# Ledger of designs, part 82: peptides against a protein of PDB entry 6FBK

Target 1, 90 residues: chain A of PDB entry 6FBK
Amino acid sequence: EDTGVRVELAEEDHGRKSTIALRLWVEDPKKLKGKPKDNGAIEFTFDLEKETPDEVAQEMIESGFFHESDVKIVAKSIRDRVALIQWRRE

## One batch from the design tools (peptide; made by RFdiffusion4, then SolubleMPNN)

Design b2_p28_2_s2
Fold by OpenDDE base, seed 5:
Structure b2_p28_2_s2 (fold): chain B 90 residues (1-90), chain A 28 residues (1-28)
Amino acid sequence: as target 1 above (90 residues)
Amino acid sequence: SKRVFKVHRGEEAERAIRESRELLEREE
């Protein structure tokens, strides 16, 4: 599903660390209910073993990047990318 | 604890996004 939010690698994944740098940006703002204040790219580190997409999405909302009504779509975008990363590591 | 978010804007954002797309192309 196209969430309108892109989450990609911010570094090469050598499968050596449990953490990975990710980059998130809005590709189609029409898919979001709210209007993101920053129209750029957000870079962050994600622990593939300890953290959850929902947790990170909530933190983004708390930081003011997205409207609370879009927490699920943001979480899904992160989840989908994390899943792909995990599958590639197998 | 507060998570650290690095924000890229303007041309910096465009470069960052391009970098990520290049990484994606290497995976494909």
Scores: peptide ipSAE 0.760, ipTM 0.940, DockQ to the pose 0.874
Fold by OpenDDE base, seed 1:
Structure b2_p28_2_s2 (fold): chain B 90 residues (1-90), chain A 28 residues (1-28)
Amino acid sequence: as target 1 above (90 residues)
Amino acid sequence: SKRVFKVHRGEEAERAIRESRELLEREE
């Protein structure tokens, strides 16, 4: 499903590192329950082996990027991208 | 420790998004 939140690579993935730089931005704010504070792009590193989308989403909430009611949609967006990355690495 | 989030705004955001889209085009 289209979450309205895009999560894309911030670097080329050569499949050599367990970490990957990602960028997250809102394409359709109407799909969020809350109103995001910024309308930009958030760049972060994700450890494909140690971290979970839920953890990162929670940290984004704590940082004030999204409302707590949108934690699941943010987590899903990250999860979907991570799944694609892992799929391509296999 | 707190996770580092680099925030791009305005023209920087547009550039960053464009860069990611270009990466996507190469991946597809």
Scores: peptide ipSAE 0.760, ipTM 0.940, DockQ to the pose 0.880
Fold by OpenDDE base, seed 4:
Structure b2_p28_2_s2 (fold): chain B 90 residues (1-90), chain A 28 residues (1-28)
Amino acid sequence: as target 1 above (90 residues)
Amino acid sequence: SKRVFKVHRGEEAERAIRESRELLEREE
């Protein structure tokens, strides 16, 4: 399902480190219940071994990027990308 | 500790997004 939120690599993944830089942006704001205050791209580092998409999504909400009602959408977007990254590393 | 989020806006955002899209195309 299209979440309307894109999460992509912010760097090339050589599969050498447990952390990866990601970028997140909204492509379809209609999929979100709230209105993001920014219409840009959020760049962050994700630890593939230690961190969870749910925690990061929650942190984004706490930082004011998304409405609390959209935590699941944001988390799913991150999770899907992380899953793909991990899949390619295998 | 608080997570660091780097926010790109305007033209910078467009460049960042383009870069990420290009990376994706390379993976596919």
Scores: peptide ipSAE 0.760, ipTM 0.940, DockQ to the pose 0.871
Fold by OpenDDE base, seed 3:
Structure b2_p28_2_s2 (fold): chain B 90 residues (1-90), chain A 28 residues (1-28)
Amino acid sequence: as target 1 above (90 residues)
Amino acid sequence: SKRVFKVHRGEEAERAIRESRELLEREE
């Protein structure tokens, strides 16, 4: 499913560390239930071993980037990218 | 504990997104 939210690498992945820099932005705002406050890109570090997409998505909601009703769509976007990163590392 | 989120806006956002797209192209 196309969430309308893009999550991409913010750095090259050399597979040498458990953390990775990611960037998240809204590609199609119509797919969100709420309107995001910013129309830019959010950069953050994700720990592939210790953190979960749901927890990070919740932190974004708490920070005011997205409406609470969109937590799952944001989490899915992060999860999909993380899964792809982990897949390529194996 | 608060997570650090770096927010890019305007032209900076466009540049950051372009950079990520270029990284994606390298993966492909």
Scores: peptide ipSAE 0.762, ipTM 0.940, DockQ to the pose 0.853

Design b2_p28_2_s3
Fold by OpenDDE base, seed 2:
Structure b2_p28_2_s3 (fold): chain B 90 residues (1-90), chain A 28 residues (1-28)
Amino acid sequence: as target 1 above (90 residues)
Amino acid sequence: MKRKFIVHRGEAAREAIAAAEELERRER
């Protein structure tokens, strides 16, 4: 399902590090239940081995980027990208 | 400790998105 939230690499992935830089932004705000505080792009590091999309999404909510009702949709968007990256690394 | 988020806004956001999209195209 299209979450309306896009997550892409912020750096080239050589498959060497467990951490990756990601950028997240809202492509379709209509998919969100709440209105994001701003409409920019959020860049962050994600550890493929240690972290979970849900944790990061929760941290984004706590930081005020998204409404709490959208935690799962944000998490899914991150999860989908992470899965894709891991598939590419295989 | 709070996670570090780098926030791109306005034109910087557009550039950041464009760069990510270009990178994605290369890695597909």
Scores: peptide ipSAE 0.724, ipTM 0.932, DockQ to the pose 0.916
Fold by OpenDDE base, seed 3:
Structure b2_p28_2_s3 (fold): chain B 90 residues (1-90), chain A 28 residues (1-28)
Amino acid sequence: as target 1 above (90 residues)
Amino acid sequence: MKRKFIVHRGEAAREAIAAAEELERRER
């Protein structure tokens, strides 16, 4: 499913660390219910062992990047990318 | 503790996106 939000690796993944750098940006703002604060890209570190996409998405909302109504869309975008990364590691 | 977010804007954002897309192409 196309969420309109893109999440990709910000660094090469050698499958050795539990943490990965990700970049997130809005590709199709029409798929969001709210208007995002920025029209750029957000870079962050994600711990594959300790953190969840929902927690990170909520933190983005609290930081003012997205409207609260879009938390699940953002979380799904992160989750889908994380799942793909984990699949590649196996 | 607040999570650290690095925000790219303007041309820096375009470069950051392009770099990520290029990396993804290499991993496919």
Scores: peptide ipSAE 0.725, ipTM 0.933, DockQ to the pose 0.884
Fold by OpenDDE base, seed 5:
Structure b2_p28_2_s3 (fold): chain B 90 residues (1-90), chain A 28 residues (1-28)
Amino acid sequence: as target 1 above (90 residues)
Amino acid sequence: MKRKFIVHRGEAAREAIAAAEELERRER
């Protein structure tokens, strides 16, 4: 399902390390319950072995990027991209 | 320790997005 939030690689994935750089941005703000304050792109590192999409999404909420009511949609967008990356590595 | 987030805005955001989309297209 299209969450309206895009998450893509910020660097080439050679499948050698457990961490990946990701960029996240809002493509369709109408699909969010709240209004993001910024219209930019957020870059961050994600550890495929140690971290979870829900943890990162919660940290984004705490940092003020999204409304608390959108934590699940943000987490889903990250989860879907991470799953795709992991599938490519298999 | 708070997670580090790098925020791209304005033209830098457009460039960052374009770069990610191009990279993803090659990885597809």
Scores: peptide ipSAE 0.724, ipTM 0.933, DockQ to the pose 0.899
Fold by OpenDDE base, seed 1:
Structure b2_p28_2_s3 (fold): chain B 90 residues (1-90), chain A 28 residues (1-28)
Amino acid sequence: as target 1 above (90 residues)
Amino acid sequence: MKRKFIVHRGEAAREAIAAAEELERRER
C-alpha cells in the first residue's frame, strides 16, 4: 500500500556496488500517525547486503525524523524501494 | 557510530526530490 513516504535513488544504480544512495521524503503526511518536524528530504546510504530497512528506520526515529509509531511505515517504504532495486538488478 | 543522514530542506529539498524523480523516470 501507499505509505505516503517516498524513497528513491539518489544516484544511478549500475548494479556494481552493494551500497546505494537513497532519498526519502514524506509525500502524504496524512498517512503518518505522527507529525514529522522536518519537511525535507533525507539522503542516506544503504548496504543491500548488510543492512535492513527496519534498522535504518529505527535510526531515523532515533535521529528524530519520525515518530516512533511510524517506524514500520518508514521501514516499509525503504523495503519497497530496496526490493524494487534488487529486482531491477536481476 | 551513528548513521550519516544528509538532510535537504527548503529549496534544496525540492531540488533533491526533483533530481531523484528525474532519475527514477530514466530508470523506469
Scores: peptide ipSAE 0.725, ipTM 0.932, DockQ to the pose 0.912

Design b2_p28_2_s4
Fold by OpenDDE base, seed 3:
Structure b2_p28_2_s4 (fold): chain B 90 residues (1-90), chain A 28 residues (1-28)
Amino acid sequence: as target 1 above (90 residues)
Amino acid sequence: MKREFKVFRGEEAERAIAESEELERRER
């Protein structure tokens, strides 16, 4: 499902480390229940071994980037990209 | 510990997005 939130690489993935830099931005704000505070891009590091998309999404909400009602859609966007990265590393 | 988030806005965001899109094209 198209979440309206894009998550893509912020660095080349050489498959050498468990962490990866990602960038997240809203492509279609109408798919979100709340209005994002910023219309830019957010860059962050994700640990493919230790962290979960849901926890990172919660941290984004706590930081004020998204409304609490959008935690699942943000988490899904991160999860989908992480899954793709892990799949490409097979 | 608070997670570090780097925020890009305006033209800087557009450049960052373009860079990410290019990176993803390379991974295809």
Scores: peptide ipSAE 0.791, ipTM 0.952, DockQ to the pose 0.909
Fold by OpenDDE base, seed 4:
Structure b2_p28_2_s4 (fold): chain B 90 residues (1-90), chain A 28 residues (1-28)
Amino acid sequence: as target 1 above (90 residues)
Amino acid sequence: MKREFKVFRGEEAERAIAESEELERRER
């Protein structure tokens, strides 16, 4: 499912550490319920072992990047990328 | 402690996105 939100690597993944730098941006704003304040990109570190996409998405909402109604779509975007990264590491 | 978010806008965002897309191509 295309969320309209892209999440990709911000660094090379050598599979050596549990953390990975990611970048998130909106590719199709029409798929969001609210209007994001920025049309740029957000870089953050995600701990593949300790953190959840929902928690990170919520923190993005609290930081004002997205409307609260879009927390699940943001979380899904992060989750999908994290799953892919974990798959590649296997 | 609040999570750190690095925000890119405008031309910087375009460069950051291009870099990420290149990184993903290498992982294929």
Scores: peptide ipSAE 0.791, ipTM 0.952, DockQ to the pose 0.925
Fold by OpenDDE base, seed 5:
Structure b2_p28_2_s4 (fold): chain B 90 residues (1-90), chain A 28 residues (1-28)
Amino acid sequence: as target 1 above (90 residues)
Amino acid sequence: MKREFKVFRGEEAERAIAESEELERRER
């Protein structure tokens, strides 16, 4: 459940768009198998209808932000936040 | 596709995180 990776809103959600700006950062690096490249925050846009957390996480790996071994924990963090956002919109 | 990522570091990261925390607080 607690991945040690935080994903939160980067903008106010009015429920008008299928896209939402999100911000991701590591809160507890001990829960990651590898050491993340950056120790700050990453901002990105997520399409709630077209994109998947796994694909975004993989893109973060390819960009060098996280180790390959942590793709699933990153994806889970994004998934959990996306699910919460969608729940709030219902 | 090559996704665009905006990276915040140091004090900028702290401010960005604080902003997100505030946004989430408003959604509760």
Scores: peptide ipSAE 0.791, ipTM 0.952, DockQ to the pose 0.915
Fold by OpenDDE base, seed 1:
Structure b2_p28_2_s4 (fold): chain B 90 residues (1-90), chain A 28 residues (1-28)
Amino acid sequence: as target 1 above (90 residues)
Amino acid sequence: MKREFKVFRGEEAERAIAESEELERRER
C-alpha cells in the first residue's frame, strides 16, 4: 500500500550496526488526513533492535510534523522500510 | 528522551532526497 509517505536510507547499510539513518518525506500529501507542518525531509536514526515504528511516528506527531490522525500511516511507512532493511540483512 | 530530527527544506531537501534515492538504487 502506497502511504504517500516515503522512507529511505540516509546512509549506506553495511549490516554492521543495529541503528540506521533514515529520511522521511511526503510524496503525496493527499493521502494524509491532516496537512503536514513542512514539505521537506526529516532525517532520524532508527534502532532496528530496540525501537518500533509506532514510537518514532508518535514522536514525530509530538514534534508537530504530522497530525495525530496520521500516526498510523506514518508508522506504516517507517515499518515498511524497516522490514525491507531487515529483509536485505537476512 | 526527545528524539533528534534533522529537517531539510527547499533545495536542501531535494538534495537529501536525491541522495537517499541514490542510496536505495545501490541497495536494490
Scores: peptide ipSAE 0.791, ipTM 0.952, DockQ to the pose 0.933

Design b2_p28_3_s1 (from b2_p28_3, 14 letters changed)
Fold by OpenDDE base, seed 2:
Structure b2_p28_3_s1 (fold): chain B 90 residues (1-90), chain A 28 residues (1-28)
Amino acid sequence: as target 1 above (90 residues)
Amino acid sequence: SRREELLKKLEENKAKLEKHREKKREEK
């Protein structure tokens, strides 16, 4: 499922720590595969062992970044990226 | 502020995405 919400690593992952830096943005349908501008993406840390995508997504909504109805979309995008990172670490 | 600029960009992108999704839903 393509949520339109993009999440990528904001740093190189060496698989050494439980915390990772992520970057999240919404893709412009007219500019597919474009890179987010510095003021157009959220950079945040995610603890692979202590945090959940749902909790982080909820925090972003409470901060006013997204509507409440988008919590599952945001959470899924984070979860999918986190899953890929964890898979690569194995 | 940087936060306000970020929110503006995110809301703009969200609106574009929702418009695109709406069109796709209507085509189904």
Scores: peptide ipSAE 0.073, ipTM 0.546, DockQ to the pose 0.057
Fold by OpenDDE base, seed 3:
Structure b2_p28_3_s1 (fold): chain B 90 residues (1-90), chain A 28 residues (1-28)
Amino acid sequence: as target 1 above (90 residues)
Amino acid sequence: SRREELLKKLEENKAKLEKHREKKREEK
């Protein structure tokens, strides 16, 4: 499923910390080139042991970054990236 | 501010994405 929401690592993952730095942005279908400028993406930390994608997505909604109807899309994008990171650590 | 610039860019990208989604729904 292409949600249009992109999530990537904002730092190198050494697999030693329970927290990771992530970057989230919305892809522009007319400008599908490279990585967004820093002013066009949200950078945040995610605790692999204590936080859930749903809780973090809800926090972003409450902060006014997205409409409430997009919470599931944002949560899914975070979940998918976190799953890939955990898979690489094993 | 940094926050205002971020929100502006996110809203612009969201609007473009929604227009694309609407176009695809109309074609079905």
Scores: peptide ipSAE 0.052, ipTM 0.526, DockQ to the pose 0.057
Fold by OpenDDE base, seed 5:
Structure b2_p28_3_s1 (fold): chain B 90 residues (1-90), chain A 28 residues (1-28)
Amino acid sequence: as target 1 above (90 residues)
Amino acid sequence: SRREELLKKLEENKAKLEKHREKKREEK
Protein backbone atom coordinates (compact mmCIF):
# COMPACT_ATOMS: atom_id res chain seq x y z
CA GLU B 1 0.00 0.00 0.00
CA ASP B 2 1.29 3.42 -0.99
CA THR B 3 0.08 5.72 1.75
CA GLY B 4 1.94 8.75 0.46
CA VAL B 5 3.38 9.10 3.95
CA ARG B 6 7.09 8.40 4.13
CA VAL B 7 9.02 7.41 7.23
CA GLU B 8 12.79 7.01 7.36
CA LEU B 9 15.52 6.83 9.95
CA ALA B 10 16.79 10.28 10.86
CA GLU B 11 19.96 8.74 12.30
CA GLU B 12 22.04 5.65 11.82
CA ASP B 13 20.62 2.74 13.76
CA HIS B 14 23.25 0.75 15.60
CA GLY B 15 20.63 -1.49 17.18
CA ARG B 16 21.65 -0.56 20.71
CA LYS B 17 18.95 1.87 21.78
CA SER B 18 15.26 1.34 22.34
CA THR B 19 14.74 4.87 21.03
CA ILE B 20 15.12 5.69 17.36
CA ALA B 21 15.00 8.98 15.51
CA LEU B 22 12.55 9.04 12.63
CA ARG B 23 11.70 11.49 9.89
CA LEU B 24 8.19 11.66 8.50
CA TRP B 25 6.98 13.54 5.47
CA VAL B 26 4.33 13.43 2.78
CA GLU B 27 5.51 12.64 -0.70
CA ASP B 28 4.66 15.43 -3.11
CA PRO B 29 4.60 14.27 -6.72
CA LYS B 30 5.68 17.77 -7.73
CA LYS B 31 8.78 17.47 -5.57
CA LEU B 32 9.78 13.86 -6.19
CA LYS B 33 13.31 14.78 -7.17
CA GLY B 34 15.73 14.72 -4.30
CA LYS B 35 15.27 14.44 -0.57
CA PRO B 36 12.48 16.24 1.23
CA LYS B 37 13.21 19.73 2.44
CA ASP B 38 14.19 19.64 6.11
CA ASN B 39 11.44 22.01 7.21
CA GLY B 40 8.89 19.95 5.30
CA ALA B 41 9.41 16.87 7.45
CA ILE B 42 8.75 15.95 11.05
CA GLU B 43 11.68 14.61 13.01
CA PHE B 44 10.69 12.74 16.13
CA THR B 45 11.84 10.04 18.49
CA PHE B 46 10.11 6.71 18.76
CA ASP B 47 10.57 4.46 21.76
CA LEU B 48 10.36 0.86 20.58
CA GLU B 49 9.49 -0.30 24.09
CA LYS B 50 7.07 2.38 25.28
CA GLU B 51 5.31 3.82 22.24
CA THR B 52 2.99 2.52 19.56
CA PRO B 53 2.45 3.76 16.01
CA ASP B 54 -1.20 4.43 16.79
CA GLU B 55 -0.37 6.62 19.78
CA VAL B 56 2.23 8.60 17.86
CA ALA B 57 -0.13 9.04 14.92
CA GLN B 58 -2.79 10.34 17.30
CA GLU B 59 -0.31 12.84 18.73
CA MET B 60 0.42 14.10 15.23
CA ILE B 61 -3.28 14.64 14.63
CA GLU B 62 -3.65 16.48 17.91
CA SER B 63 -0.73 18.69 16.84
CA GLY B 64 -2.58 19.52 13.64
CA PHE B 65 -0.31 17.72 11.18
CA PHE B 66 -2.95 15.34 9.86
CA HIS B 67 -6.69 15.03 9.68
CA GLU B 68 -8.32 12.58 12.07
CA SER B 69 -9.36 10.42 9.14
CA ASP B 70 -5.70 9.82 8.28
CA VAL B 71 -4.66 8.38 11.64
CA LYS B 72 -4.54 4.80 10.36
CA ILE B 73 -2.51 5.76 7.30
CA VAL B 74 0.04 7.59 9.43
CA ALA B 75 0.15 4.79 11.98
CA LYS B 76 0.66 2.20 9.23
CA SER B 77 3.54 4.15 7.72
CA ILE B 78 5.26 4.39 11.09
CA ARG B 79 4.56 0.73 11.84
CA ASP B 80 5.94 -0.42 8.51
CA ARG B 81 9.18 1.50 9.02
CA VAL B 82 9.54 0.30 12.59
CA ALA B 83 9.01 -3.27 11.42
CA LEU B 84 11.79 -2.91 8.86
CA ILE B 85 14.12 -1.48 11.49
CA GLN B 86 13.35 -4.32 13.87
CA TRP B 87 13.86 -6.82 11.06
CA ARG B 88 17.34 -5.48 10.35
CA ARG B 89 18.18 -5.62 14.05
CA GLU B 90 17.60 -9.38 14.07
CA SER A 1 -4.96 18.41 -2.68
CA ARG A 2 -4.89 16.65 0.66
CA ARG A 3 -1.22 15.85 0.15
CA GLU A 4 -0.35 19.48 -0.50
CA GLU A 5 -2.25 20.56 2.59
CA LEU A 6 -0.37 18.03 4.69
CA LEU A 7 2.97 19.26 3.38
CA LYS A 8 2.01 22.79 4.30
CA LYS A 9 0.99 21.71 7.79
CA LEU A 10 4.28 19.89 8.30
CA GLU A 11 6.24 22.98 7.35
CA GLU A 12 4.18 25.32 9.50
CA ASN A 13 3.84 23.15 12.58
CA LYS A 14 7.11 21.19 12.70
CA ALA A 15 7.96 22.29 16.23
CA LYS A 16 4.53 21.58 17.68
CA LEU A 17 4.70 17.80 17.70
CA GLU A 18 7.64 17.40 20.05
CA LYS A 19 6.29 20.05 22.42
CA HIS A 20 2.95 18.29 22.53
CA ARG A 21 4.56 14.91 23.10
CA GLU A 22 6.77 16.32 25.83
CA LYS A 23 3.76 17.68 27.69
CA LYS A 24 1.97 14.38 27.32
CA ARG A 25 4.92 12.48 28.76
CA GLU A 26 5.12 14.84 31.71
CA GLU A 27 1.48 14.23 32.49
CA LYS A 28 2.03 10.49 32.72
Scores: peptide ipSAE 0.074, ipTM 0.603, DockQ to the pose 0.263
Fold by OpenDDE base, seed 4:
Structure b2_p28_3_s1 (fold): chain B 90 residues (1-90), chain A 28 residues (1-28)
Amino acid sequence: as target 1 above (90 residues)
Amino acid sequence: SRREELLKKLEENKAKLEKHREKKREEK
């Protein structure tokens, strides 16, 4: 599923710490350049041991970033990226 | 579109998330 929400590592992952820096943005098909614009991306930390994608997505709703109806889309995008990172670590 | 609306909100509210999350961590 292409959610349109993009999540990438904001730092190089050495696989040594339980926290990772992530960058989240929404793909704009009218202005695709292969990378997010700084003004449209959110950088945040994610604790692989203590946090869940659903909890982080909920925090973003509470911060006013998107409608509640989109929480599962955002959570899925975070989950998919986190799963990929964890897979690469193992 | 939904995507355009979300993009706009992300740009406008970029500074809010981390401050909110910090408060939540302190409450636990």
Scores: peptide ipSAE 0.074, ipTM 0.597, DockQ to the pose 0.252

Design b2_p28_3_s2 (from b2_p28_3, 11 letters changed)
Fold by OpenDDE base, seed 3:
Structure b2_p28_3_s2 (fold): chain B 90 residues (1-90), chain A 28 residues (1-28)
Amino acid sequence: as target 1 above (90 residues)
Amino acid sequence: SEREAKMEKLEENKKKFEKYREEKKKKE
C-alpha cells in the first residue's frame, strides 16, 4: 500500500541493539502540518522492546509534524518498516 | 545549497521531536 509516508533505517542495523535509528518523510506535502518548507524528514530512535508505532506516531502529531487524521497512516508506515527489520533479524 | 538546507532542517526536526519525547516522558 502506498501511504505516501516513507520509513527507512537511518543507520546500518547489525541486529545487536534493542534500539534502531529510523528516518521518516512524506511525499505528499498536504500531509505535513504547517508550511512544507518548515517540515521535512524526521530522524528518531525506536526501542523495539518498549515502544509501539502507534505511540510514536501520536507523539509526532502532538509535536506538530502531521495532522491528527494521518496518525494511523504514520503508525502503519512505521509498523511495516519495523516488521521488515524484525524479519531480517530472524 | 538546497541539499545543505534540507540536511539542516532534518537535524532541527530530529532535535525538536526527541526533545518533545523526553519532556513528555518527564511529565508522566
Scores: peptide ipSAE 0.493, ipTM 0.854, DockQ to the pose 0.572
Fold by OpenDDE base, seed 4:
Order: structure tokens, then C-alpha cells, then sequence
Structure b2_p28_3_s2 (fold): chain B 90 residues (1-90), chain A 28 residues (1-28)
């Protein structure tokens, strides 16, 4: 499913660290319930062992990057990318 | 330039978000 939110690796993943660097940005704002601010991309580290997409998405909401109604779509975008990365590591 | 502006915003967002996460973690 196309969430309208893009998540990509911000650095090359050699599969050695439990943390990865990700970049997230809105590609299609029409798929979001809230009207996103023109804040650009967000780069952040994600701990594959300690963090969850839902927790990180919630933190983005709390930080003011997205509307509260879009927490699940943001979380899904992160989850889908993380799942793909983990699949490639195996 | 547009590129420089985007890079600046990227760094600002990164710093803002990571700082929030670190502070939240400290409160837990």
C-alpha cells in the first residue's frame, strides 16, 4: 500500500549495526488526513532491537511533524521500510 | 541556493527530532 510517505536509508546498511539511519518525507500529502507542514525530510536513527515504528511515529507526532490522526500511516511507512531492510539482512 | 536551504532544513529537523527523543528517553 502506498502511504504517501517515503522512508529510505540515509546511509549504506552493511548489516553490522543494530541501528540504522533513515530519512522520511511526504511524497503525496493527499494520502494524509492532516495537512502536513512544509517541514521537509526528517533524518533519524532507528534501533532495530529496541524501538518500534509506532513509538517513533508517536514521537514525530509529539514533535509536531504530523497530525495525530496520521500516526498509523507514518508508523506503517516506517514499518514497511524496516521490514524490507531486515529481510535483506537475512 | 535551494539545495543549501533543503540541507539546512534537513539538519534542523534531524537535530530537533533527535533532541526530543533523547530528552524523552531521559524522562523514562
Amino acid sequence: as target 1 above (90 residues)
Amino acid sequence: SEREAKMEKLEENKKKFEKYREEKKKKE
Scores: peptide ipSAE 0.630, ipTM 0.895, DockQ to the pose 0.538
Fold by OpenDDE base, seed 5:
Formats: C-alpha cells, structure tokens, sequence
Structure b2_p28_3_s2 (fold): chain B 90 residues (1-90), chain A 28 residues (1-28)
C-alpha cells in the first residue's frame, strides 16, 4: 500500500544493534487526512525490541508533526519499513 | 542554501522529536 509517507534507513544497518536510525517524510501529502506543515523529514532511532510503530507514530502526533487522524498511516509506514529491515536481517 | 536549510531543519526536527520521546519516557 502506498501510504504517501516514506521511511528509510538513515544509516547503514549491519544487523548488530537492536536500534536502527530511520528517516521519515511525506512524499504525497494527498494521502494524508491532515495537512502537516512542510517541516521536512524526521530522523529518529527505533528500538526493535522495546518500541512499536504505533507508539512512535503517536509520539509524532503529540509532537505536532502529523494530525491525529493520520496516526495509523504513519504507523503503517514505519511498520512496513521495519518489517523489511527485519527480514533482511534473517 | 536550500540544501543547508533542509539539513538544519532535519537536525532541528530530530532534536525536537527525540527530546519529546526522552521526556515522555522519563515521565512513565
């Protein structure tokens, strides 16, 4: 599914750490219900063992990056990327 | 330049978000 939100590795993943660095940004704002300000990309660490995409997405809403109506879209974008990363680690 | 401005904003967003997460974690 094309969420309109892109998530990529912000650093090379060697599969050695439980944490990864991700970069998230809006590629297609029409896919979002809300209208976030064009504040650019967000880089953040994601703990594969302790954190969930839903929690991180909620934190982004609370921080003011996205509208509450888009929490699931953001979460899915993170989840999909994390899944790909985890599959590559296997 | 535009590139420099984007890099600066990227860093600002990173700091803003991580700070929020850290503070939230401490309050839990």
Amino acid sequence: as target 1 above (90 residues)
Amino acid sequence: SEREAKMEKLEENKKKFEKYREEKKKKE
Scores: peptide ipSAE 0.635, ipTM 0.897, DockQ to the pose 0.558
Fold by OpenDDE base, seed 2:
Structure b2_p28_3_s2 (fold): chain B 90 residues (1-90), chain A 28 residues (1-28)
Amino acid sequence: as target 1 above (90 residues)
Amino acid sequence: SEREAKMEKLEENKKKFEKYREEKKKKE
C-alpha cells in the first residue's frame, strides 16, 4: 500500500549491524490526515532488535513532525521498509 | 541556496529527533 510517506536507507546496509540509518519524508501529503509542517526529511537510527515502528512513529508525533492521527501510517511506512531490509539481509 | 537550506533542515531535524529520543530514554 502506498502510504505517501517514503522511507529509505540513509546509508548502505551491509547487514552487519543491528542498527540502520533511515531517512523518512512525505512524498504525497494527500495521503495524510493531518497537515504536518513542511520540515523536510527526518534521518534517524533504527535498532532492528530493540525498537518498533510504532514506537518510533509515536516519537515522531511527540516531536511534532506529524499529526497524532497519522501515527499508524507513519509506523506502517517504517515497518514496510524495515521488512524489506530484513528480507534482503536473509 | 535551496539545496543548502534543505540540507540544513535535514541536519536540524535529525538532531532534534534523536535528542528527543535520547531524552525520552533517559526519563524511562
Scores: peptide ipSAE 0.635, ipTM 0.896, DockQ to the pose 0.538

Design b2_p28_3_s3 (from b2_p28_3, 13 letters changed)
Fold by OpenDDE base, seed 3:
Structure b2_p28_3_s3 (fold): chain B 90 residues (1-90), chain A 28 residues (1-28)
Amino acid sequence: as target 1 above (90 residues)
Amino acid sequence: SRREEMLKKLEENKKKLEEHREKKRKKE
């Protein structure tokens, strides 16, 4: 399913750190709020041991980057990318 | 904070996202 949200690695992953750098962008700029709407993709760190996609997505909404209605779409996009990264590490 | 980290990197990604959106619009 094309959610309109894209997540990718912002750095090479050598499988050595518990934290990874991710990049997230939205195809429809109307889905973004604040500075990301005008300034582009969001880059952030994700701790594979301590954080969950739902918590991180909620934090981004609380930070004013997304509408509350998009939290599950954002969380799913992060989750899918994280799952792929973890699969490649095994 | 996470917010500050995310905001700091936005300007560097602006051009890349604009180019991506432009390519998508032209493809449609």
Scores: peptide ipSAE 0.343, ipTM 0.735, DockQ to the pose 0.102
Fold by OpenDDE base, seed 1:
Structure b2_p28_3_s3 (fold): chain B 90 residues (1-90), chain A 28 residues (1-28)
Amino acid sequence: as target 1 above (90 residues)
Amino acid sequence: SRREEMLKKLEENKKKLEEHREKKRKKE
């Protein structure tokens, strides 16, 4: 499914840490809000043990990077990437 | 904070994002 949101690893994952560095970009810059709209992709850390995609997506919206209507799309994109990373760790 | 972390990397990722968007447009 093409959500228009892409998430990838921002660093090599050796499966040694609970935290990972992710990079998120939106294909349509109109879906971005604030400074990322003009300056590019977002990099952030994600704790595989403590955080959820929904909580992180909501935090990003509250921080002013996405519109409220896109929270579920952002969360899904993070969730899908995290699932793949966890699958590769097994 | 998460906001500060996200803002810090914007300039570093600008080129990568632009390249990705260009490739995507060429495939459409």
Scores: peptide ipSAE 0.348, ipTM 0.740, DockQ to the pose 0.125
Fold by OpenDDE base, seed 4:
Structure b2_p28_3_s3 (fold): chain B 90 residues (1-90), chain A 28 residues (1-28)
Amino acid sequence: as target 1 above (90 residues)
Amino acid sequence: SRREEMLKKLEENKKKLEEHREKKRKKE
């Protein structure tokens, strides 16, 4: 499924830390709100043990980076990438 | 905070986003 949101590792993952650096960007800049619309991709830390994609996505909306209507799309994109990262760690 | 972290890194990723979009356009 192409949601128009992409998430990738912003650092090499050696499977040693519970936290990972992620990079998120959208294909359509209209999906971004505020500064990211003009400045580009978003990088953030994600804790694989403590955080969930839904919580992080909601925090990003509250921080003013996305529209409320896109929270589930953002969450799905994070979830899908995190699942792949965890699979590679096995 | 997450917001502060994200804002700080925006400028650093501007070029990376543009490069990604350019590569995608070339594949289409």
Scores: peptide ipSAE 0.314, ipTM 0.714, DockQ to the pose 0.125
Fold by OpenDDE base, seed 5:
Structure b2_p28_3_s3 (fold): chain B 90 residues (1-90), chain A 28 residues (1-28)
Amino acid sequence: as target 1 above (90 residues)
Amino acid sequence: SRREEMLKKLEENKKKLEEHREKKRKKE
């Protein structure tokens, strides 16, 4: 599904850590709020054991980087990438 | 905080974002 949000690894994943570095960008800059709109993709760490895509997406909303209406799209994009990363680790 | 972490990486990823958007535009 094309959500208009893309998530990729920001570092090589050797499958040894519970934390991964992710990079998130949107195809439509209008979906970004504040500084990320002008400065590009967002990088963040994701703990595969402690965090969920929904919680991280909500935190990004609260931080003012996305519109509240896009929280589920952001969460889905993170979830899909995380699932793919976990699949590759198996 | 996550916010602070995210803000530190914005400039480093600007080129990557622009390249992606350009590739998409060329394929449309």
Scores: peptide ipSAE 0.315, ipTM 0.713, DockQ to the pose 0.125

